# Ledger of designs, part 77: peptides against a protein of PDB entry 6EJA

Target 1, 276 residues: chain A of PDB entry 6EJA
Amino acid sequence: VEYMPANPVRIAFVLVVHGRASRQLQRMFKAIYHKDHFYYIHVDKRSNYLHRQVLQVSRQYSNVRVTPWRMATIWGGASLLSTYLQSMRDLLEMTDWPWDFFINLSAADYPIRTNDQLVAFLSRYRDMNFLKSHGRDNARFIRKQGLDRLFLECDAHMWRLGDRRIPEGIAVDGGSDWFLLNRRFVEYVTFSTDDLVTKMKQFYSYTLLPAESFFHTVLENSPHCDTMVDNNLRITNWNRKLGCKCQYKHIVDWCGCSPNDFKPQDFHRFQQTARP

## One batch from the design tools (peptide; made by RFdiffusion4, then SolubleMPNN)

Design b2_p15_6_s1 (from b2_p15_6, 7 letters changed)
Fold by OpenDDE base, seed 4:
Structure b2_p15_6_s1 (fold): chain B 276 residues (1-276), chain A 15 residues (1-15)
Amino acid sequence: as target 1 above (276 residues)
Amino acid sequence: EEEEERADPYNPFEE
């Protein structure tokens, strides 16, 4: 029997979607939809058909909204972080949506728990932030992520401009770009004018795959550092053999790995992680 | 070696 919280947390799910995979999105949406949560969907600027479909869905559900702004995001693009940051601001400004947690999702990533389990868990740990670290040598991570390189997103490409230094005094961390962030930390990231947030926003605006590291780094160097939990409570369809083929070199002056989209038949082969 | 081990949130070329 799961713990039933007296004041259950409400979740703002942010979905960043693109392409024509409307059916896949529908499946995912149906899998994660609950009346007590909120869904904020960003559709890639180039995905007009999908946008129309998502708009139609949003009109059917009062707790589903679509971003009025749309970005053309690319793999590894800094604009993805901008998308998250802007969506966070939007969500904080939505006074009629009293969400407690921010969760980003994609078709390649599912919560490992049922809604009830997830809500119960997050309600118990509502003051924590869940970011999965890479779990390896940090120096190696920095190198492999290209964090010591300067990138510019321009003309649908991530251009590697040169080398850069990690800001002094900053402990860089990262890993999964799937996270569960509490409202308080989101507020901090969104509205803080301290040196950390300011510098990191600037730094990561020139970073490859910024979402994999920005929130980790900001959190761990912030006054909220004690709220870090090294777990994102997710099952991701990782297949390194398929996902690590430098398939995006035409987009980014770097290589990377990608998870595969979740298929219903894939779920059983993944192992659940333990709760933090 | 330096070009490995990064996660992709999505494949923009997958439909």
Scores: peptide ipSAE 0.017, ipTM 0.558, DockQ to the pose 0.083; fails the geometry check
Fold by OpenDDE base, seed 1:
Structure b2_p15_6_s1 (fold): chain B 276 residues (1-276), chain A 15 residues (1-15)
Amino acid sequence: as target 1 above (276 residues)
Amino acid sequence: EEEEERADPYNPFEE
């Protein structure tokens, strides 16, 4: 017997997709689709074929929309955060979509729980925000993430310009770039004019992999800090041997790891993997 | 040196 909430939360799934992997996207979409949730899909500016495919899907489902704007995002680029922030604003302006949670997904990421379990859990903890921290030495994290370095995204490249200081009085944190944020916190991030949000938006506009740290840092230093849960309730297909070969050096003045897309043969891992 | 020059996203599989 599973708990059935009287007022189940509704989720806005934000998908940031690129490439030509329409079949993979279709599989992922079918796996996460539910009539009671909302799906807002951003397709990379360069992925016209995929964009056409996604548009076709959006016309078939009333709860699926595609961003009218499209960015050319790069791995590690600050523009990815801009994409999320703009998507958040758009979703807040959609008065006909009463979503309670914002969840970002990619082809390399899946919820670890079934829809019913996820909805039941989030309905019980609807006032919380779920961001998984790195769980390591924070100084080491800052160094590995390059947070003490200044980056500029220009001409489809992340240029490392030099060193920078972490703002004083700010507790920097981060980890996974996969998060579950409640509507209230999204509203705060989107519309607040306080010094924290303003300064962090500026700081992270020159940050490598900003989504892995921005929301953590803002939340923990905000009046909403008590709502943080150190868990993102999802799994990512990690293969360090394949994903950690500095494959993006031509795009970013940094090395990094990337997750791998899930394949049908990888689905068995969903049952074997524990939640972070 | 290499660790300071490489971004390492969080691995939820604890690998």
Scores: peptide ipSAE 0.019, ipTM 0.553, DockQ to the pose 0.271
Fold by OpenDDE base, seed 5:
Structure b2_p15_6_s1 (fold): chain B 276 residues (1-276), chain A 15 residues (1-15)
Amino acid sequence: as target 1 above (276 residues)
Amino acid sequence: EEEEERADPYNPFEE
């Protein structure tokens, strides 16, 4: 019997979707949908078919909304962070949606726990933020992520413009771009005018794969640093047999690998991988 | 121009 908290947290799930993966999205949605949570879906500007499908879904559920604005994002693009930040602002302005946690989802990453388990856990740790760090040498991470390089997203490409320095006094961190953030921290990120948030927003607007590092870095250098938990409570579909390949060189002036979307045949892996 | 390849830092199958 799972513990049922007296005041269960309510989650704002933010889905950033693209392409024509309507069936995959439908499957994801069915898997994560609960009447007590909220779902805010951004559909890529170029994905009109998917947008129509998502709109149909949103009309059927009062706790499902679609962003009225749409961005064209690319792998590794800084615009992805902009999408999250704008979504956060929107969600904070939705006074009729009393969410406690912000969670981003895609077809490539699932919560490792059931809804009840997740809610119970987050209800117990509602003051914490869950971000998984890289767990490697930080200098190596910076190099591999290209954080010491300046990128510009333009014409559906991430252009490497040159070298840059990490801002003085900032301890950079990062890892998974899947995170669970409490409302208080989201409020801080959204509305703070302190030097940290201001500089980091500027810095990461020219960063490759910004979502993998922005929230980590901001949190760890903020007054909220003591709320960090090095865990994102997720399972990512990583096919080790395929290894990493430079699959995005055509759209970014950098090399990187991305996990594959989950397939029905991958479901068995959810049972094999568990983190406390 | 040396480009370094990024690996996913959160791989539950390789950790």
Scores: peptide ipSAE 0.085, ipTM 0.697, DockQ to the pose 0.227
Fold by OpenDDE base, seed 2:
Structure b2_p15_6_s1 (fold): chain B 276 residues (1-276), chain A 15 residues (1-15)
Amino acid sequence: as target 1 above (276 residues)
Amino acid sequence: EEEEERADPYNPFEE
């Protein structure tokens, strides 16, 4: 029996979806849906069929909304961060949705806990932010991520323009682009006008895979740094044995790989995988 | 042992 908190947290789930992965989305949605949570779905501007499907879902559930704006995003594109940031702003402006946590999800990412477990856990640690760090040498991370390189998202491509310096005094961190952020930190990221947030928003607008590092970096350099928990409470369909095949080299001036979407046959892993 | 949950891009010009 899970502990039932007196004041359970409510979660805003942000789903960024594209393509024709309607079945995957449906599986994900069914897996995470609860009447007490909120779901804000962004559909890629190019995915009109999916958008129509998602709109139909949103009309059936009062706690499901679709972004009225849509971006055309590419793998590794800076626009993904923009999508999250705008979604955060939207969610903060939705006064009728009293959410406590922001959680992003994709078809390649599932929560490892049941709703009750997740709510109980987050209710206990409602003042914390959960981001998984890479756990490696930071200098190596910077190099491999291309954080010391300037990228421009233009014409459905991430162009590498040249080298850049990381802002002085900033400790860069990153890892998983799946995070659980409390409302307070989201408010800070969204509305703060301090030098950190301002500079990092600018910096990461020219960054490859910005979501893997932006929130980590901002959090760890912010007054909220003590709220960092190096865990995202998720399972991702990642198979390192497959190696990197640079499948996105055609759209990004960098070699990168992504985890696979979950399939029905992958669901057995949820019962076997335990993470702290 | 936890698997890394990131895309892990590489610089194609340094390999």
Scores: peptide ipSAE 0.034, ipTM 0.590, DockQ to the pose 0.179; fails the geometry check

Design b2_p15_6_s2 (from b2_p15_6, 6 letters changed)
Fold by OpenDDE base, seed 4:
Structure b2_p15_6_s2 (fold): chain B 276 residues (1-276), chain A 15 residues (1-15)
Amino acid sequence: as target 1 above (276 residues)
Amino acid sequence: EEEEERADPYAPFED
C-alpha cells in the first residue's frame, strides 16, 4: 500500500525547452502533469514556434505558466544556471503557488516514480535536497568538468579563457544537473547574501555546465549541508556511445556527454530501475 | 561498476 501523506508536497516543475520538439514536450508534459503541481516553462529565446505552442498550453491550465523573460541558452552555457536561478526567484515570488519542491525536467530525464510515489516520498523527506553526485574522484571531476578553467559565454559560445582556482575553503561537488530542491534551500540560494552564495554565483557565472555543480557545491558548503541526498530520483536515457561525443564542440570549447531523449518505447525502462 | 552507476550522462571530458 502506497503511503498517503496527510500534507502532500506540491512540486514546481521547471522545464527549460528549446527547438521544435513540441511532440516530445507534449508527451513529457502529459506524463508529469498533475493538478496539484505547478509548471513553469522557459522557452529558449530563439524558439519562437515552440514558445507559441507552450503559451497555448499555458492558457489551458491555471497551474502552467511561461517565463515572461527568455534567454538564449546553449549547451553547457552559464546562462542555463541563470535561467534556473531566475525561475527560482520567480517561483518564490508567486505567492499563489505554494510549492514545496523545485524540480527541473527535460525530455531526456524522467522521475523514476509515479506522481503518487514521488509525492509520498518527498512528503516523507520534505526537508531534504536530492542531488546526484558524480561518484568518482573529485579531482578528476574538477578536471573533467573544467571547473578549474574559466569560461565565458558570449556570442552563443562558451569560450575557454584560461585557468582559474577553486575558491579557497570551498569543497566543489557535482554530477547530474537534474535535482530536487526543497523550497527552503531554494530560498537560501535565491536570497542569501552570505559569502558562499555570493562567491558561488560569481564563480559559476564563468563555469561550463554550471547546473551540474552549482547547487551541489552551494548545498554542501552551506549550513544546509546535512540535507544532501545523493540521489535525484530520476532515470535518464543514457547511451554512452551516442551521448558521449563532442557534438557541441562548435558551441563549447569542451566536450561532454548528453543523454538521449526518451522515446515511447523507452518508457518501460522506468519500471526497471531501482527506486529509492 | 559503482562509478558507472553514478555516472552523469552530462559529464564533460577533455579532448
Scores: peptide ipSAE 0.022, ipTM 0.570, DockQ to the pose 0.149
Fold by OpenDDE base, seed 3:
Parts: structure tokens; C-alpha cells; sequence
Structure b2_p15_6_s2 (fold): chain B 276 residues (1-276), chain A 15 residues (1-15)
């Protein structure tokens, strides 16, 4: 039995999906769906079949919407961050959806807690932001992420143009591209015109895998820095044997890893890995 | 219409 808070938080789940994995998406959706939350789904511009399927789902639930805009994103592309930022703006403009937290999901990542546990936890820590850091040497992280390299997304490719410097006075951090952000911080990222947000948006528009470090870096250098919790409350289905290779070099002038979609047999890990 | 597949970006490394 989980404690039920008097003022439970409501969550805006943002799903960024692609391909033809409709069954996988359906399983994930069923696992995370609750009537008190909100679901905003972006389907890749190239995934028309999946888009049609998602539209059918959205018509069945009043708290499920599909982005009217669609981006063609690539592995490692800067456009993924644009997708999140635009979805954040959209969600803030939806006055009929009073959400308290922003959570991004894919078929490769699940919350480690049940809905009741998640809501209870976030309701207790509603002023916090949950971002998981890499937990390693930061200089090595910068090198591996290619943060000291300039990339340009063009013609469905991430072109490495050359070297660049990290902005002066900025403490770079990152790790996971899965985050739980409170509405206050999302508002800051979306609407702030301060030098930090402006420069970081510019910097990360030429960054490989920007979502893995943008929000971390902005948060840690912002007036909201004291709200950071080094935990994203997620289980990512990692299989390095399958996911860590240069399989995307035809798309990106870099190598990297990708998480794997969860399968039913993977769900047992949620109970074992869930933190109290 | 032909659809393209994409994997989620995560944890890059230099070649």
C-alpha cells in the first residue's frame, strides 16, 4: 500500500516514437497510462504507419494528444532536443492540462516505480528535478560525447565540422537523456531569455546527442541548480553487445550506443531494481 | 511510402 498524497502531482508524459513498433508502444502505453496524467506523443515524420496507429489511440483518450508537427530525427541528431523543447512549449500552452512534471519516455525506457509510487514520490519532491549524471570523469565524458566537437544536422546526417570549445564559465554535465523535470524548470527552459538558456540552446543546436547533457548543463548552471537530484527513476534496457557499436556511422560522424526496446521478459527487472 | 527506421541516440564514443 502506497501513501496517497492530498495533492498528487500530475505528469505530462512525452513519448518520442518512430518505426513500426506499434505493439511495443501499445505495451508501454498500457503500462504507464493513468487517467490523471497526460500523454503527448511525437511520431517521427517518416513513420506514417505508426502515426496513424497513435492517432487512433489518441482518439480513445481525452488525456492523450499527438503533436500536430512532426520532425524527421536521426540518431544523435540535434533535432531530438528541438522535439523536446517544442513539446515542452506546447504542453505549457495547454491550459487545460495542469501537469506538474515532465517525463520523457521511449520503448527502451520505463519508470522503475508503479504509478502510485511514482506519484507519491514526486508529490513529496515536487520542487526537485531528476537528472541522472554519468558518474564518471567529466573530461572523459566530454570527449566521448563529442561535446568539444561541432556537429551540423543536415540531409539526415550529423556532420562533424571540427573542434570547438566549451562555453566559458559553464559547468558541463550529463549522462542520461531520460529526465523528470518539474513545471517550474520547464518554464524556465522554455521562456527564459537569460544568457545561459540562450547560449546553451545555441550551443546544443550543433551538438551530438544533445538531450543527454542539455538539461543537466542548463539546470546546474541556473538559479535552479539546487533542485537537482542525481536520479532519473528509470530502468533503461541496455545491452552493450547489441547496442554499443558504430552502426550509425552512415548517419553520424561518430560512434555510440543505443538502448534496446523492452520485451515482456524484461519486466521482471522492474521489481528487482525498484528503489524504495 | 517507404518508412525509415531510427534508433534512440545514447552514449556515443569516438571511432
Amino acid sequence: as target 1 above (276 residues)
Amino acid sequence: EEEEERADPYAPFED
Scores: peptide ipSAE 0.025, ipTM 0.594, DockQ to the pose 0.130; fails the geometry check
Fold by OpenDDE base, seed 2:
Structure b2_p15_6_s2 (fold): chain B 276 residues (1-276), chain A 15 residues (1-15)
Amino acid sequence: as target 1 above (276 residues)
Amino acid sequence: EEEEERADPYAPFED
């Protein structure tokens, strides 16, 4: 039994979806939907069928909106970060949606807490940001992530152009691209004109899998650094044999892992997973 | 060792 907070946080869930898996999206949506939260959905520009389905959902719920803009995203593309950043700006400009936390979701992950538990937890720690780090050697992480390489997203491909240096004075970090960010930090990322945010936005616009590192790096080097919590409060469906191979070499000049969508048969795992 | 490195869910890798 969780305590009921006097001022419960409200969450803006940002869903970045693609393909034609409307059924999977519906399952996920039903699992996470609550009347007190907000849902902002970006549908890949190429996924017209899914877009139509999502629009239908958005018309049924006042707290569900679809991005009026749509990007064509690829695995590992820098455009994913752009999608998040633009969605953050949009959400901050929605004065009728008083959200307290930003949470990104895909069909490959679910919160490990019930809504009540999540709300109670975040209400208690509303000033914190939840980002899971890689937990390994940072130099190795940089190399494996290709952070010291320059990438260009063009023609549905991530082109490796050459080597680059990490900006001086910046402690790079990263890990999971699934995060829980408080509104204050989102405001900072969106509207700050300081050197850190400016340089990092530029740097990560040429980065492979930027969402796995951008927010970590910005947070840890910002005045908000003391709000970092090394946990993303979610479970992601990873299958090493299926997801961790050079399966995207045709679109990215790099190899990497991708999570798998949760299937109904996978839901039993949620009950067995320890909650933070 | 190589398989373990490639099995990192958060890290891309070179071929």
Scores: peptide ipSAE 0.019, ipTM 0.561, DockQ to the pose 0.194
Fold by OpenDDE base, seed 5:
Structure b2_p15_6_s2 (fold): chain B 276 residues (1-276), chain A 15 residues (1-15)
Amino acid sequence: as target 1 above (276 residues)
Amino acid sequence: EEEEERADPYAPFED
């Protein structure tokens, strides 16, 4: 028998979608939709067909909204972090949506738990933040992530401009760009004017794949550092041979890996795979 | 190894 919390957490799911993957989006939406949660969807500025489809969905459900603003996002672009940060601000300003957790999702990444299990778990640990760390040597992580390099997103390209230093007194961390953040921490990130948040927002505006490190670094160096849980409760369809190639070199002065989209047959893994 | 890959699905590398 699963624990049924008396005051279950409500989740704001943030979806950043692009391309023509309408069927995949519909399938994902069907799989994750619940009346007690909230869904805030950003559609890439270039994906007009998808935008029209998403708007149709949003009109059918009161707990589904589409961002009125749209950004042109690229792989590894700093604009992805901007998208999340703006979405967080929007969600905090939506007084009619009393969400407790912020969760980002894509077609290539799913929660490993059922909705009931996820809600029960988060309701028990509602004061915690869930970010998965890389689990490797930090110096290696910095080097591989290019955190000691200065990048500029311009003209749909991430330009490597040169070297830079990690800000003094900051312990950098990161790993997965999939996270579960409680409202309190999101409020801190959104509205704090302290040196940490201000400095990190500036630093990560020139960072490759900023979402993989920004929230980790801010959290661990903040007064909220004790709320860190090294787990994101996710399953990703990973194939190194297919995903780890320089397929994005045309848009980024760097190479990187990407997960593969889930296929219907891959969903069986959700029942068999568990993380500690 | 598999867990590490799941934790960092977009791991970049310098070519």
Scores: peptide ipSAE 0.018, ipTM 0.560, DockQ to the pose 0.136

Design b2_p15_6_s3 (from b2_p15_6, 6 letters changed)
Fold by OpenDDE base, seed 3:
Structure b2_p15_6_s3 (fold): chain B 276 residues (1-276), chain A 15 residues (1-15)
Amino acid sequence: as target 1 above (276 residues)
Amino acid sequence: DEEELRADPYSPFED
């Protein structure tokens, strides 16, 4: 039996989906759906079949919406961050959806806790933000991420244009692009006009895999820096043997790995695994 | 290809 908070947090789940993975999406949706939460789904502009399917789902549930805008995203593309930022703005403008936390999900990354556990936990720590850092040498992280390189997303390709410098006075951090952000911080990221947010939005518009570092960096350099928790409460299905093979060289002037989709048998791990 | 649109949050690298 999980503790039931008096004022339970409500979660806005943002799903960024593409391709034809309808069954995987359906499984994930069923696993995370709750009537008290909100679900905002972006379907890649090129995935029309999936979009139609997702629209059908959204019509069945009042707390499920699909983005009216759609972006064409690529692996490592800066447009992914744009997708999240626009989704955040949309969600903040939805006055009929009183959400307290923003959580992004994919078929390859699931919450480690059950709904009741997640709600209880977040209700206790509603003033915190949960981002998982890489936990390694930061200089190495910068090099591997290509943060010291300038990228341009154009014509479905991430072009490496040259070298660049990390902005002075900024402590760069990053790791997982799966995060749990409280509404207050999302408001800050969305509406702040301070130099930090402005410069970081510009910087990361030319960044490879921007979502893996943007929110970490903004948070740690912001007035909200003391709210960071180095944990994203996720289980990611990694298989480096299958996922790490520079398979995206035709799309990005860089290499990287990809996590694998969860399968039904993987769900048992969620109940048995705990994170502090 | 669906996999081509997915990112690795932990393991980018230069070839």
Scores: peptide ipSAE 0.024, ipTM 0.610, DockQ to the pose 0.143; fails the geometry check
Fold by OpenDDE base, seed 5:
Structure b2_p15_6_s3 (fold): chain B 276 residues (1-276), chain A 15 residues (1-15)
Amino acid sequence: as target 1 above (276 residues)
Amino acid sequence: DEEELRADPYSPFED
């Protein structure tokens, strides 16, 4: 029996999809779809077939929309953050979608809780923001993330241009690029003109894997810093041997790892896994 | 075969 809140939060799920994984997308969509939530889907500019399929889905559901703009994204590209930021702006301008939380999803990760559990939990903590930190030495994190390096996304490649300094007075943090952000914080990120947001948007426009650090850093240095919860309520299938072979070197002047797709058998483990 | 289930999806590193 789950607690049913009197005023349940409504979630804006943002999906960034690419390729021809139509079947996977359909399965994921069925798994996460609820009439009380909102789904905003960005399809990579190069994925026209998938775009057509997603458009068909969006026409069937009033709470499903597709971005009218489309970006060509690459692994580790700064354009991914741009995609999220633009999606946030769009969602805030959709006055007919009264969402309370922003959640990004992919086929590579899933919430560890059922919809009812998630809604109940977020309804209780609707003033909080959920971002998982790396939990390591921060200097090591900066080095591994290449945050002290300047990157330029151009011609489907992340070019390393040189070294850079972390802005003074900023406490950098990061970890997972999967997060749960409340509307208030999204509004701040989207519309604030303060030095922090302005400077960080500029800084992270030249950052590798910006979504893994931008929101963490902005939140922790903002007036909203007390709303930070070091948990994103996600489970990701991770295999270092398979995922950490520098497979993205052809795309980025850096190396990185990627998670493995979940198999049906993996879902059984969700019930066995508990996060702090 | 699976190493772990965790929240962080990516782990960049310098070659």
Scores: peptide ipSAE 0.029, ipTM 0.612, DockQ to the pose 0.115; fails the geometry check
Fold by OpenDDE base, seed 4:
Structure b2_p15_6_s3 (fold): chain B 276 residues (1-276), chain A 15 residues (1-15)
Amino acid sequence: as target 1 above (276 residues)
Amino acid sequence: DEEELRADPYSPFED
């Protein structure tokens, strides 16, 4: 029997989508949609067709909104973090959407639990933040992530400009760019003017794949550090042999991997996956 | 192949 919390958390799902994969998005949306949650969708500025489709969906559901602003995001671009940060601000300003958790999703990464299980879990741990760390040598992580390198997003490209130093006193961490953040921490990230948040926002504005490290780093160095859980409750269709081939070299002066897209039949498997 | 929780969707590396 699934535990039913007395005060179930409500989730703000943020989707950053691009391209023409409207069918895939529709499938994903249907799989994750629940009337008690909120869905805030950013469509890449260049994806006008998809934007029109998403707008149509948003008009059908009161708990689905599309960002009025749109960024031209690129793989690995710092603008992705900007997208998340702006969406967080927007969501905090939506007084009619009383969400408790912020969750980002894509077609390549899904919650491993049913809605009821997810809600039950998060309701039990509503004061925690779920970020999955890389689980390896931190120095190696920094090198592989290029965190000690300065990147500039310009002209739809991530330019590697040179070396940089990690700010003193900051313990950098990271891993998955899929996270579950409670509202309190999102508020902190959004509105805090302390040295940590200020410096990290600046630092990560010149960072490759910033979402894989920004929230980890901010959280672990913040007064909220004790709320971190090294788990993002995700399942990913991962095939490194297929995904790790510098396919984005034309966009970024670095290499990376990409997971495989899930197929419609894969959705049922998510619910059967054991709790991490 | 599926990776649970340890999924690093972009797993950067230097060329």
Scores: peptide ipSAE 0.031, ipTM 0.612, DockQ to the pose 0.150; fails the geometry check
Fold by OpenDDE base, seed 1:
Structure b2_p15_6_s3 (fold): chain B 276 residues (1-276), chain A 15 residues (1-15)
Amino acid sequence: as target 1 above (276 residues)
Amino acid sequence: DEEELRADPYSPFED
């Protein structure tokens, strides 16, 4: 019998969506939907069709809301972090949604556990934050991430302007932009006025793929550093050979990777992963 | 490979 927590955590799922893949979004939504959780959906400013579809869904479920504001997001754009930060603020201001964890999702990543398992696990570790680190040489990570480079998001493009210094005294870390953050840490990130949060928000406003490093760095340098868990509890269909071909060069002055669609032959790999 | 499945699908790299 699986453990059933007495006070199960409630999750705020944040979805940042774009394009016209309404059916795919609907399938994903159905797969993750639960009455006890909350769903906050941001639709790209340019995706009006999808926005209309998502609005229809939000009207059918009391625990589904759509951001009243919409940003034009691009791959690697600093605006993605802004989207998350604003979503966090909104969610904290929703007093009628008593969520315990913030989780971002896409159709390209899946929880490695069922909803019940996830809730049970997070209920046991409700004071922890789950961020997956790169697990490699940090200097190499900084170089590959372009953290020592200054980027500017302008005209739907991430412009590389030049070199920059990483602030001294800051232990930079990162890895995955898929994370599970507890409410307490989200409150800290949202409302703290200390030098760490202030400086990092400024620094990462000129950063490529900021969500892959911002929360890691802030957490590890904050009073909440002891809550770090090096795991994001997700499975992604990663294939560097297929997904890493500088496919975003037209929108960013850098290269990156994309996940691949899961195929039936890929499912056997799920059984090979260790469960947290 | 567990590490492969947990790898960041959006990891950037230099030109």
Scores: peptide ipSAE 0.022, ipTM 0.588, DockQ to the pose 0.138

